# Peptides against a protein of PDB entry 4M9S: the designs that were tried, part 108

Target 1, 135 residues: chain A of PDB entry 4M9S
Amino acid sequence: SRGLVGVECITPYSYKSLAMALQRCVEVLSDEDRSALAFAVVMPPGVDIPVKLWSCVIPVDICSNEEEQLDDEVADRLKRLSKRGALLSGKRMPVLTFKIDHIIHMFLKHVVDAQTIANGISILEQRLLEIGNNN

## One batch from the design tools (peptide; made by RFdiffusion4, then SolubleMPNN)

Design b1_p26_4_s1 (from b1_p26_4, 11 letters changed)
Fold by OpenDDE base, seed 4:
Structure b1_p26_4_s1 (fold): chain B 135 residues (1-135), chain A 26 residues (1-26)
Amino acid sequence: as target 1 above (135 residues)
Amino acid sequence: SEKERERKIVEQALEGLRKSLEELKK
């Protein structure tokens, strides 16, 4: 399968079918991976985003607050998501990045809680300001 | 270094990401 990017014609029926399939994929995820996927909704679809930026929004409660450890944990979660069909697409070179597909992003916008989206935006905006000031 | 390469890529992505967030907030 070429994943969701290979779908060229989407009928209302096809959309419902894809949504149902995606919902089933979400249901079999661990709680922490499902949470990571939810916060992926704040990322722009179709863009390769470095893990460092993903780590700004994906919650990590297992490892310490050390940045390198946070990035590693986030990368592990995103890698697992990338192995679940077309949820995410990973790229190793030149740096490790992940991309959310437009269809997946559209799905998430409908199923992710509005408060989660708002929180994710707020957190990401704050972290981006910090990164911009520390470059 | 790898860190330097990542820093440059992050910088390149920042402006686009900020714009996308503004759109998402609408």
Scores: peptide ipSAE 0.421, ipTM 0.890, DockQ to the pose 0.032
Fold by OpenDDE base, seed 2:
Structure b1_p26_4_s1 (fold): chain B 135 residues (1-135), chain A 26 residues (1-26)
Amino acid sequence: as target 1 above (135 residues)
Amino acid sequence: SEKERERKIVEQALEGLRKSLEELKK
């Protein structure tokens, strides 16, 4: 399976400065979208990342094992995030990509638990190796 | 083709991702 299974996003950050506004945005997300946002922390800020790479780390609970369908589900989540306070920025051309801004990324580094970050890094590294071998 | 475009974009992103992951580990 692709992505991380059973990982929850925890955002207990206190309401100060940047964190205040962002924390409120996070709290109104669905559990599913919040989880997707959490794993955005492993992506480099300011870079347009294709959905294929996002799907390497975004956990999908209920979907087909087909890569295309998985990518579609991931894309839908990321699209919702992009529509909420510009948590992400999406582009359709030349391929569908999403970008996390530096400010959001910095916030996530502080509110996403260390184990989730570590797991996300690990799985992404593994998937990137697999993709690299097939390129 | 779209598939080819995606391939190129992915390839270009890979190196950056690898570097970023190393930084994130610090």
Scores: peptide ipSAE 0.423, ipTM 0.889, DockQ to the pose 0.033
Fold by OpenDDE base, seed 1:
Structure b1_p26_4_s1 (fold): chain B 135 residues (1-135), chain A 26 residues (1-26)
Amino acid sequence: as target 1 above (135 residues)
Amino acid sequence: SEKERERKIVEQALEGLRKSLEELKK
């Protein structure tokens, strides 16, 4: 299946008001949604990214290997995140995309461990290579 | 088609994404 095994985020800056607010938002998420948010750290902030690319790094472990089903599951998770404050911004047209803002991205860079980030980058690069070769 | 539109958007996003990944590696 596509995606990574998700990890929970821990912030060393929980004493700061902004970090505390974001941490509370993270804490109320399901494990799956929290993992999805964590791996959003590998995406460039301020850019509308199509679900196809999100599905390269968002952990999905309960769906079949059918690409359409995986994309749908990823989209559902990202939609839920979009409804939780301003964690993500969804765009329906011309195709479904999601965007992480700079503030949230900065937060994730602090709370997602370096190894998870590195792994996310690696797997994304691999998937992008595969996509490029198939086009 | 919608599939073709998605393909186009993906292709357009690839270059920017690759650049951002390089920056994130630093």
Scores: peptide ipSAE 0.423, ipTM 0.890, DockQ to the pose 0.033
Fold by OpenDDE base, seed 3:
Structure b1_p26_4_s1 (fold): chain B 135 residues (1-135), chain A 26 residues (1-26)
Amino acid sequence: as target 1 above (135 residues)
Amino acid sequence: SEKERERKIVEQALEGLRKSLEELKK
């Protein structure tokens, strides 16, 4: 479902209503999926991001020695989010990517605590450095 | 090739993320 993609806020009341709806969607998520959504706040809104890069910030409790296995688990979580209230928008081609909408990103900036945001940024920077060194 | 195209997409996304992170840190 892509119901929330492209939603525009006309008035503060419209935003409030949307925020309440999004909050209800978040409340019914599993802890793992909710955590994944929280860390989506560090991604630039409106940009298709490959799963490989999502896996740099999405926490996975189960250890994997293979990057592909990690990517698969992350992809599953992001797929669930894309089907639940259109929290993300996925594309399968040319490569599997997910995008966070501007409105949802603004919502996350209000509900995700500052420490989580800071941690997400730090983790992503470290992972990006590692990927860059392997190129 | 398809593999090369995928690599380029990832590299371009990486560059974009690095820039966006600097903005978030402000």
Scores: peptide ipSAE 0.412, ipTM 0.886, DockQ to the pose 0.030

Design b1_p26_4_s2 (from b1_p26_4, 12 letters changed)
Fold by OpenDDE base, seed 4:
Structure b1_p26_4_s2 (fold): chain B 135 residues (1-135), chain A 26 residues (1-26)
Amino acid sequence: as target 1 above (135 residues)
Amino acid sequence: EEEEREREIVERALRGLRENLARLRA
């Protein structure tokens, strides 16, 4: 995955022990899951984000372009990430949402490459514009 | 009421997303 490499990197993250644990966790992710996590860097930390809005930025390679199928694929990735403890926090009721913690977000800010961040911002802006135009 | 709660979550998320984008661009 372009956003997060499976290679150990040096980070100025102040929580060294947590950073090391997160680094190891990221390294064992699949490319698709690691990419999904990388794009979480453009999400506001501490906010419950519905899956359909996550799907605005999470790249999907194999799934069809049907919205429901895309959302399901994205949800599966996010669910896997949430099962790895500190990466994401999922909530099922009243609607399925996922939230990135401030500390995890801070970690991602240091390890996600600049191009991925830029791409994520551009994609999200475009998708939100489309949503706004359809309302 | 459930539908309203869902709409509120979406709206809150959208606000958060837009505000965060503004911060990222600043």
Scores: peptide ipSAE 0.650, ipTM 0.939, DockQ to the pose 0.028
Fold by OpenDDE base, seed 1:
Structure b1_p26_4_s2 (fold): chain B 135 residues (1-135), chain A 26 residues (1-26)
Amino acid sequence: as target 1 above (135 residues)
Amino acid sequence: EEEEREREIVERALRGLRENLARLRA
């Protein structure tokens, strides 16, 4: 499945120590990785999500239409995020999954713009409906 | 088997996603 069209997140400066640290981490990300992180806001915190489900909301615009390649690109972005300040937690076995922490999720809720959140919700609902209909 | 474990993870994730969406819409 192809992800959402990339949308930038807003990272307003905060004088809170934790927020400042996370903001700095976000600022050094590539545009693609930052977009992936932004749409993680619609994921339930603390849940291990398989890559194929992440691909429902992660923006992958420059990639082959082959689903396997799309999932690989999504996986690469999520992997980079997992190595950057524990933004995500990855597990390889039995299947590759990524999980957003409650603290990171709370941060994202404050810095991701409302339109991005709304779009992410709408697209995720649509994709899940399609998955359900195919079963 | 591996396929069964994967299926369980997917099903758990799907349930979590749907529940979270319901919360976000409330």
Scores: peptide ipSAE 0.653, ipTM 0.939, DockQ to the pose 0.030
Fold by OpenDDE base, seed 2:
Structure b1_p26_4_s2 (fold): chain B 135 residues (1-135), chain A 26 residues (1-26)
Amino acid sequence: as target 1 above (135 residues)
Amino acid sequence: EEEEREREIVERALRGLRENLARLRA
């Protein structure tokens, strides 16, 4: 994954201690989980996003080509991220959703590379158009 | 009821996503 690999967390973050903590958290993530976290930067902070919509932007590298399993894989990644404390907040009912808070989102905006952000935006726009046409 | 709640969550999320995209493009 390119999004956060080797990215130094040098941010004008007023909360340097938090930035350092987040950097350490990112460093211990798997490549897949780190990639998922990177693409969270294109999500609106503070909004509960269903897994289905997360799957629009989170790339799945190692899993079955079966679509139903793709969502499960995405969910697993997001669940792992949520277990890292402040990275994501999960909610199971009535539907499984995940939310990124403003602080973490702000951090990601500074550390995720511009290309990843641009790609994420493009992908999300395309997927939303497809969803809009199908509904 | 669950379907309605899920629909509402999805719709809210979609709205948020679109609004956020607009902000990101600005």
Scores: peptide ipSAE 0.651, ipTM 0.939, DockQ to the pose 0.029
Fold by OpenDDE base, seed 3:
Structure b1_p26_4_s2 (fold): chain B 135 residues (1-135), chain A 26 residues (1-26)
Amino acid sequence: as target 1 above (135 residues)
Amino acid sequence: EEEEREREIVERALRGLRENLARLRA
């Protein structure tokens, strides 16, 4: 699965300072964290998403097959993103959730390539189907 | 009460995800 390759400077934002700040935040991320952020573009903005559901779309290269460990790795990435500017907003109670706001989501829609978006959609759709079949 | 809140969060998230996917596919 592909991740975010680059960040475009052209944004619909009225304030260039915000776009520049976001670009700077993205540039200093690790490849793994940047990839996680890229796939956040397929999440609905403004919705608190439990880590378990984030793990449906965020790829993990090497880890155990244990679901708990997968969630922990994903949670760590999301926590780092939440600490980098305002990329994500985390809540610990009653369950650990993260959400992407509309401004950040709009930014991602302009800087994430179409193929990455398509891949994220396909991955998430498949994982949700699997969850539904287990109910 | 806490269990109910957790269920509501998950259900809301799932609904949001499915609706968003539908919008992206349209």
Scores: peptide ipSAE 0.651, ipTM 0.939, DockQ to the pose 0.028

Design b1_p26_4_s3 (from b1_p26_4, 10 letters changed)
Fold by OpenDDE base, seed 5:
Structure b1_p26_4_s3 (fold): chain B 135 residues (1-135), chain A 26 residues (1-26)
Amino acid sequence: as target 1 above (135 residues)
Amino acid sequence: DEEKRRKEIVERALEGLRKNLEKLKA
C-alpha cells in the first residue's frame, strides 16, 4: 500500500490536540488529495514551491486530455489541500506556489509510510535531473 | 521586476529541494 498510514500515529507532539486535528483533516480527504499530501513529505518545509515543481512529485492518476493541463490538475489538488485548514499555504503572485508548514511536515513524517517517502525521493531526483539536463 | 522575482523563487525552491533530499537520505 502507498500513501498515509490508515491508523492513528503516536507522535512526540506536545500538542496532542493538533495532531488529532490534522488526523481528522487527512481522513476526510479524497484518495487523490491524500496521496498528494503524502508526497508533500519530500518537500522542504517553509519553502514556497512553484506548482511546476510540485508536479514533479505528485502522482497524477487521472491524466488530462491535454498535456498542458497537467500542472493545472496538480494545482487544483494543492488548492483543495490549502482549503483544509493549514495543510498548505498558497501564493498567487508573482507565481503560483504552495508551501508546507514545518509542523505539518513533521506530522507527515510520522504518518507517511516509508515506501511512499522512498518513491517520492526517487521520483523527485529523477525529475530534477531531467530539469537540469534541459537547462 | 516580476520576471526576476519568479526566477528567484524557482531557484530558491530548487535549492531547497536538493538540500532537503540530502536530509531525507541521512
Scores: peptide ipSAE 0.641, ipTM 0.939, DockQ to the pose 0.029
Fold by OpenDDE base, seed 4:
Structure b1_p26_4_s3 (fold): chain B 135 residues (1-135), chain A 26 residues (1-26)
Amino acid sequence: as target 1 above (135 residues)
Amino acid sequence: DEEKRRKEIVERALEGLRKNLEKLKA
């Protein structure tokens, strides 16, 4: 499986009741939204991340090569996650950003599969290198 | 100044991402 699909694991998560609630929230997500949430594990908790940077790691298949459509699709997924309890926190001003909470991030570290984490790291590292080379 | 704030947010995010990557790889 990939990401958070079929999550069943024993976790030392200190907030057991919260973990159970989060697991229920994850189970009702669409496959696309669940995948987006899984890749949030590679983001630094407590940091407001612009949508453009989220788009570096969240897998999206779009019909157009327009970057605007990519960001819009990513934003939509993140917005839905933001509406699911405390999964993400969004801010609109001065630029649209999303932040993962430390508690949620801790949960994800225990439930996201190793391959997804590795892929996320690899993709993000590559994209950041490209951004750095352009500056 | 909103433009200044936008720039600061991006810079902080990039710095956070890079630092976190090193942590995850360790």
Scores: peptide ipSAE 0.641, ipTM 0.939, DockQ to the pose 0.028
Fold by OpenDDE base, seed 3:
Structure b1_p26_4_s3 (fold): chain B 135 residues (1-135), chain A 26 residues (1-26)
Amino acid sequence: as target 1 above (135 residues)
Amino acid sequence: DEEKRRKEIVERALEGLRKNLEKLKA
């Protein structure tokens, strides 16, 4: 994945320390987890998003024909991200959801490349259309 | 009530996603 490669985060001086800490966290992630984090940039900040909807944008290298298994893989990635600093916040009840905070989202907007953002938008639009057609 | 709560979470998320997409494309 190319989403977080070669881009620096430009933040106000007051957030410089946080940006540096976040950059360190990103650098030690696996490629898969870093890719998942990159696509979080297309999620609305401050909104609790169910895992099912996260799975609409997070790419999975090994495809499964079982939707529940795909959700489980996505959930595992998001759980790891939630345990790495303040990248995501998770809730278990009443359903498993993850939320990106505004500060983290601001960071991602500066470090995720334009092509990844465009791809994420396209993928999400397509998946939401599919969900809508099934309802 | 629990089922209603779960449905509301999904609905809020979907609405948020759609609105955010419009912002990103603008």
Scores: peptide ipSAE 0.637, ipTM 0.938, DockQ to the pose 0.028
Fold by OpenDDE base, seed 1:
Structure b1_p26_4_s3 (fold): chain B 135 residues (1-135), chain A 26 residues (1-26)
Amino acid sequence: as target 1 above (135 residues)
Amino acid sequence: DEEKRRKEIVERALEGLRKNLEKLKA
């Protein structure tokens, strides 16, 4: 499957024990939450990203294309991730944002498949272009 | 004010995203 590999793999990641712990965290995630975490690999580590920008890359299956519904679903997934092993750090004020730390990001670079990364980049570029054109 | 702060957060995030994309493509 695409996204985050749920099975243990050999990684050059220097902190093997930490990687193993993170892999365990990934394994217990739902498919939806694991997918959201996978696409975090294309986000800049250490930057507080508003939910609306996360929604540019996180795939969500919703009945409506309303932005508010999309943002709410994305926010829920990110909130769950933030409660599991500090995979993400959330801030509520003045706007809800989530941030991926460098060490987690480094882990993701090794466990997220190349196609997912490529797709995430492509999608993000497209969405940012659209945002720029609408401003 | 809060509106200004929110705007700054978005702008900073957008800048970060764009810069990171350039790194990912390199």
Scores: peptide ipSAE 0.640, ipTM 0.938, DockQ to the pose 0.029; fails the geometry check

Design b1_p26_4_s4 (from b1_p26_4, 12 letters changed)
Fold by OpenDDE base, seed 1:
Structure b1_p26_4_s4 (fold): chain B 135 residues (1-135), chain A 26 residues (1-26)
Amino acid sequence: as target 1 above (135 residues)
Amino acid sequence: EEEKRRKEIVERALKGLKENLEKLRR
């Protein structure tokens, strides 16, 4: 699976209460890391998701043709997000996974652009079908 | 045993993803 290439992500921060609490944290992120965080909205909260599946929705504009390198780049972004407090939680064993918390997911549902959500859903559905058909 | 655990994680993730997609469509 490959991440989304050339997908623009703009977070409007329209939900005042939670957005205000997390605003500074989000603002200090790089554009790439902020985009990765935005697309986390399509992930189920409270579930440990393998990096391979994250790579289906995390946008990577510049990457090698090697899928392994793509996954590594995605993993690096998610690792950086996990260092920002409660944004994400990572587990390394038995497989590298990341999980979005319920409260953060609720925040994202209010602040992530509708088109970004729609794109994330569309590509994730497509990739899951491909994975299912190949297995 | 570790392989079994990995498979279980993937299966749970896939299930969660599908369920969440249904919720997001509502």
Scores: peptide ipSAE 0.641, ipTM 0.939, DockQ to the pose 0.030; fails the geometry check
Fold by OpenDDE base, seed 5:
Structure b1_p26_4_s4 (fold): chain B 135 residues (1-135), chain A 26 residues (1-26)
Amino acid sequence: as target 1 above (135 residues)
Amino acid sequence: EEEKRRKEIVERALKGLKENLEKLRR
């Protein structure tokens, strides 16, 4: 298993309590939500990212062929993450966006395995190129 | 106005994504 599954919290945080709290939040997530959180590491911290762009990196095993349904599934996962403490911050207007905070991003950089990060980067780059070429 | 705001959000996000990818590779 890759991503955050079975990964112990090893961070350089001077605030041990924060790292422990974040680790606890991660441990109670479902496998699919934890995977989504792992791939959030490739997102820029502090930036509101539309769901459409999140869908470029969030893995979905089973989804409808309709693009709208794919976005809905991704949105549902991100919404669940946003309800777990301060993992993500969601905004509904003018478009549905989610943002990862710098603290959470720093945490993920240390606990997400290198292969998952590399895969996320590769997938995101490929999808962005495809979107750009279709416009 | 809302359409303009939506466009700006997407553009900002795309810019941020590209810049962050460059940082992660270093």
Scores: peptide ipSAE 0.641, ipTM 0.940, DockQ to the pose 0.029; fails the geometry check
Fold by OpenDDE base, seed 2:
Structure b1_p26_4_s4 (fold): chain B 135 residues (1-135), chain A 26 residues (1-26)
Amino acid sequence: as target 1 above (135 residues)
Amino acid sequence: EEEKRRKEIVERALKGLKENLEKLRR
């Protein structure tokens, strides 16, 4: 729908060659993985984020009876992204986490549309409140 | 100890998320 799907790498990024390389990486992603990458912009760069928290913002089209598979599906997407160069870095122990690098995050801030960022923030805030109230 | 490490990771993540959200609103 939105995010990086139809976005070209037209950015004031100082490292043009890197931006172009990242654009090429984005173009070969599936729509689902590209969407996940777009929403990664709302994550703090350089911080190992547990999959459960990623699942707060990564959109997954699943049936209600498959809610238990949400984290697994999110993890699979993030894992695929982690295999695409420097997009994400994963860590298995002690808990499965993924981290976005500062450079990638900076790139995303320039190329992800403002509405997607705003939506991601809103969704994340809402989900965090829900988690906080339920724990 | 493993549980402690997991807890610390979550706490750090939550702290980072909060701070990042504040930055993104600017």
Scores: peptide ipSAE 0.641, ipTM 0.941, DockQ to the pose 0.029; fails the geometry check
Fold by OpenDDE base, seed 3:
Structure b1_p26_4_s4 (fold): chain B 135 residues (1-135), chain A 26 residues (1-26)
Amino acid sequence: as target 1 above (135 residues)
Amino acid sequence: EEEKRRKEIVERALKGLKENLEKLRR
């Protein structure tokens, strides 16, 4: 299984209201956006990550083989996430980047399936190697 | 200056990703 199947709000958060708000935000997401959010758990919190690197880990069901179109679709998903409870923080200049905050990242570590995390790590490592070898 | 900033962002991101992956594997 992949994604946020069986999401439970079992967190040690002192701010229960925040945990509940995050849970609510996750529940109303589409399956695609929820999947994208799940894989964000493998990103380092507090770091501005270019869309190109996000596209290495975010799964896409059907899209063009062109990298540019893939990046655009990924960017759209990340933009929606940034607007939904500020799950991500986006910057447009000088390059479009998205950042996951520590509080959100910590939440995801509790609710994302272990297998999804493992898969995300493997995918990201593979993609980074490919990028490195092509340079 | 803008080009330099772009390069720095990418470099920082790649460094962060690598370090985070190492941390997650431990």
Scores: peptide ipSAE 0.638, ipTM 0.940, DockQ to the pose 0.028

Design b1_p26_5_s1 (from b1_p26_5, 10 letters changed)
Fold by OpenDDE base, seed 5:
Structure b1_p26_5_s1 (fold): chain B 135 residues (1-135), chain A 26 residues (1-26)
Amino acid sequence: as target 1 above (135 residues)
Amino acid sequence: SEVEEALARTRALLAKATQKALAELQ
């Protein structure tokens, strides 16, 4: 039940060389990984974020809502993204975290629908508040 | 921009949540 409905991004090709290179990387992704990449835009760039918090916005379609299973699936998606053109940066030690770089974030900010981004941020805020209230 | 302003509002909550989550996972 956690996550967002998947959304695709469309490259405007405003920055031709960079956009073309990134678009090529995006095109070879699965639909699930491409959707995960789109929602990475709701995270601030340059911040190491644990998988638990990524799971608040990464759309995952699994039969169980067990946190361990959700986090593992999200981690797998983020790992695949980190292996393809360094779309994300993964850090295993001391804790498994992922970070979106500024240049990738800038790209996504222009290719993902603005209303989708705004909605995703609102959902993130809501879920963070819920997590905070339950701890 | 609207996106940047929204991200700014979320930063404080995210930072706090990140710190707590990292502490729990270490």
Scores: peptide ipSAE 0.306, ipTM 0.841, DockQ to the pose 0.034
Fold by OpenDDE base, seed 4:
Structure b1_p26_5_s1 (fold): chain B 135 residues (1-135), chain A 26 residues (1-26)
Amino acid sequence: as target 1 above (135 residues)
Amino acid sequence: SEVEEALARTRALLAKATQKALAELQ
């Protein structure tokens, strides 16, 4: 999958300081965490989303194909992102969920590769339908 | 935009899936 294209970013923000701060924050992430953040763009902002659904789009490399391990790895990445300022907000109770805020979402729409966004949305839709039909 | 329209399409599916997932996790 393609990642973030920060150098090509055209931000709609009237205050460049926020965009610059976010860009710097993204740049210091590991490749894995940055990829996870990129795919957060496919989620609607302001919605608490359970880890199971995040796992539909967050790319992970695990030794086992067990769903539990997949969710755990995804959760770990999202937890790290939630500790990086306003990138994500985690909620532990009643169920572990993560949420992307509007400002971050707007940022991602401009810095994430367009094809990655499109592919991510398609993957999400397919996997949601599969979950709905199989569970 | 195309992205916004695509995101809108996923919203309904996501909402339903979220409710189901949350119910299963409680």
Scores: peptide ipSAE 0.306, ipTM 0.839, DockQ to the pose 0.034
Fold by OpenDDE base, seed 3:
Structure b1_p26_5_s1 (fold): chain B 135 residues (1-135), chain A 26 residues (1-26)
Amino acid sequence: as target 1 above (135 residues)
Amino acid sequence: SEVEEALARTRALLAKATQKALAELQ
């Protein structure tokens, strides 16, 4: 499996060094990709999540009213994040999914503002219930 | 924490939705 699962360390110095490295990676992202990364905090770490479910919380400014175009734009953003080291891990088979590692998730919990996290979770819960009722 | 508790509440819903989505896409 791809990601940082095998390099997890509990030493204080390792955490500080890793946080600094991750902060530098975040700073070079575009505003749109950085926003997408922020909302990855609402997903449980270590779980392969289909793009359809990511689209429930990833904000997209320019898209059509068609669900397929929304999923494509979300997938493109998540793909870019997966190319930036270990921010996300993507799988193409059997279906297109993305996963956030535990270490990255812990980092996001400390740097993303609490209101953004709370709003993202509320939106996710609402969208999941709607999907369950309509499909 | 509040964040951890909220994430725990969504886990069951997300697991069910994931299983359904994967079944539909295969």
Scores: peptide ipSAE 0.301, ipTM 0.836, DockQ to the pose 0.035
Fold by OpenDDE base, seed 1:
Structure b1_p26_5_s1 (fold): chain B 135 residues (1-135), chain A 26 residues (1-26)
Amino acid sequence: as target 1 above (135 residues)
Amino acid sequence: SEVEEALARTRALLAKATQKALAELQ
């Protein structure tokens, strides 16, 4: 099995003008997209991450049991986030990847619940180890 | 394949990143 149970993101951080602008962008997201963004904090900033690895931490509640469909759903969510105030950046070639910027990542570290971050990191590490053992 | 090579590189990077991040949170 892959992914996490969705958690609603709370964004109380507004110390800087930039943070206020980002918070506004987050507040208008759907619950699903906001949850996906919250768990994006577990990824290292500035790194192009393949969708398969994003699917280890992006919560998807309703989809087919097929891994291919899971990746497609995750990709759709990440694509929407990339269109909303450049919260993420995507590349299609040569491999479909998404990247979180340092500024966005720093923002998320302050507004996402610490326990949620810790749990997400633990699950990601576990999933990566499982992938490594199967290959 | 190119995809598998990219995955392998990412896995190594994420392993280090997650361990570091987890340690910083504890």
Scores: peptide ipSAE 0.191, ipTM 0.730, DockQ to the pose 0.025

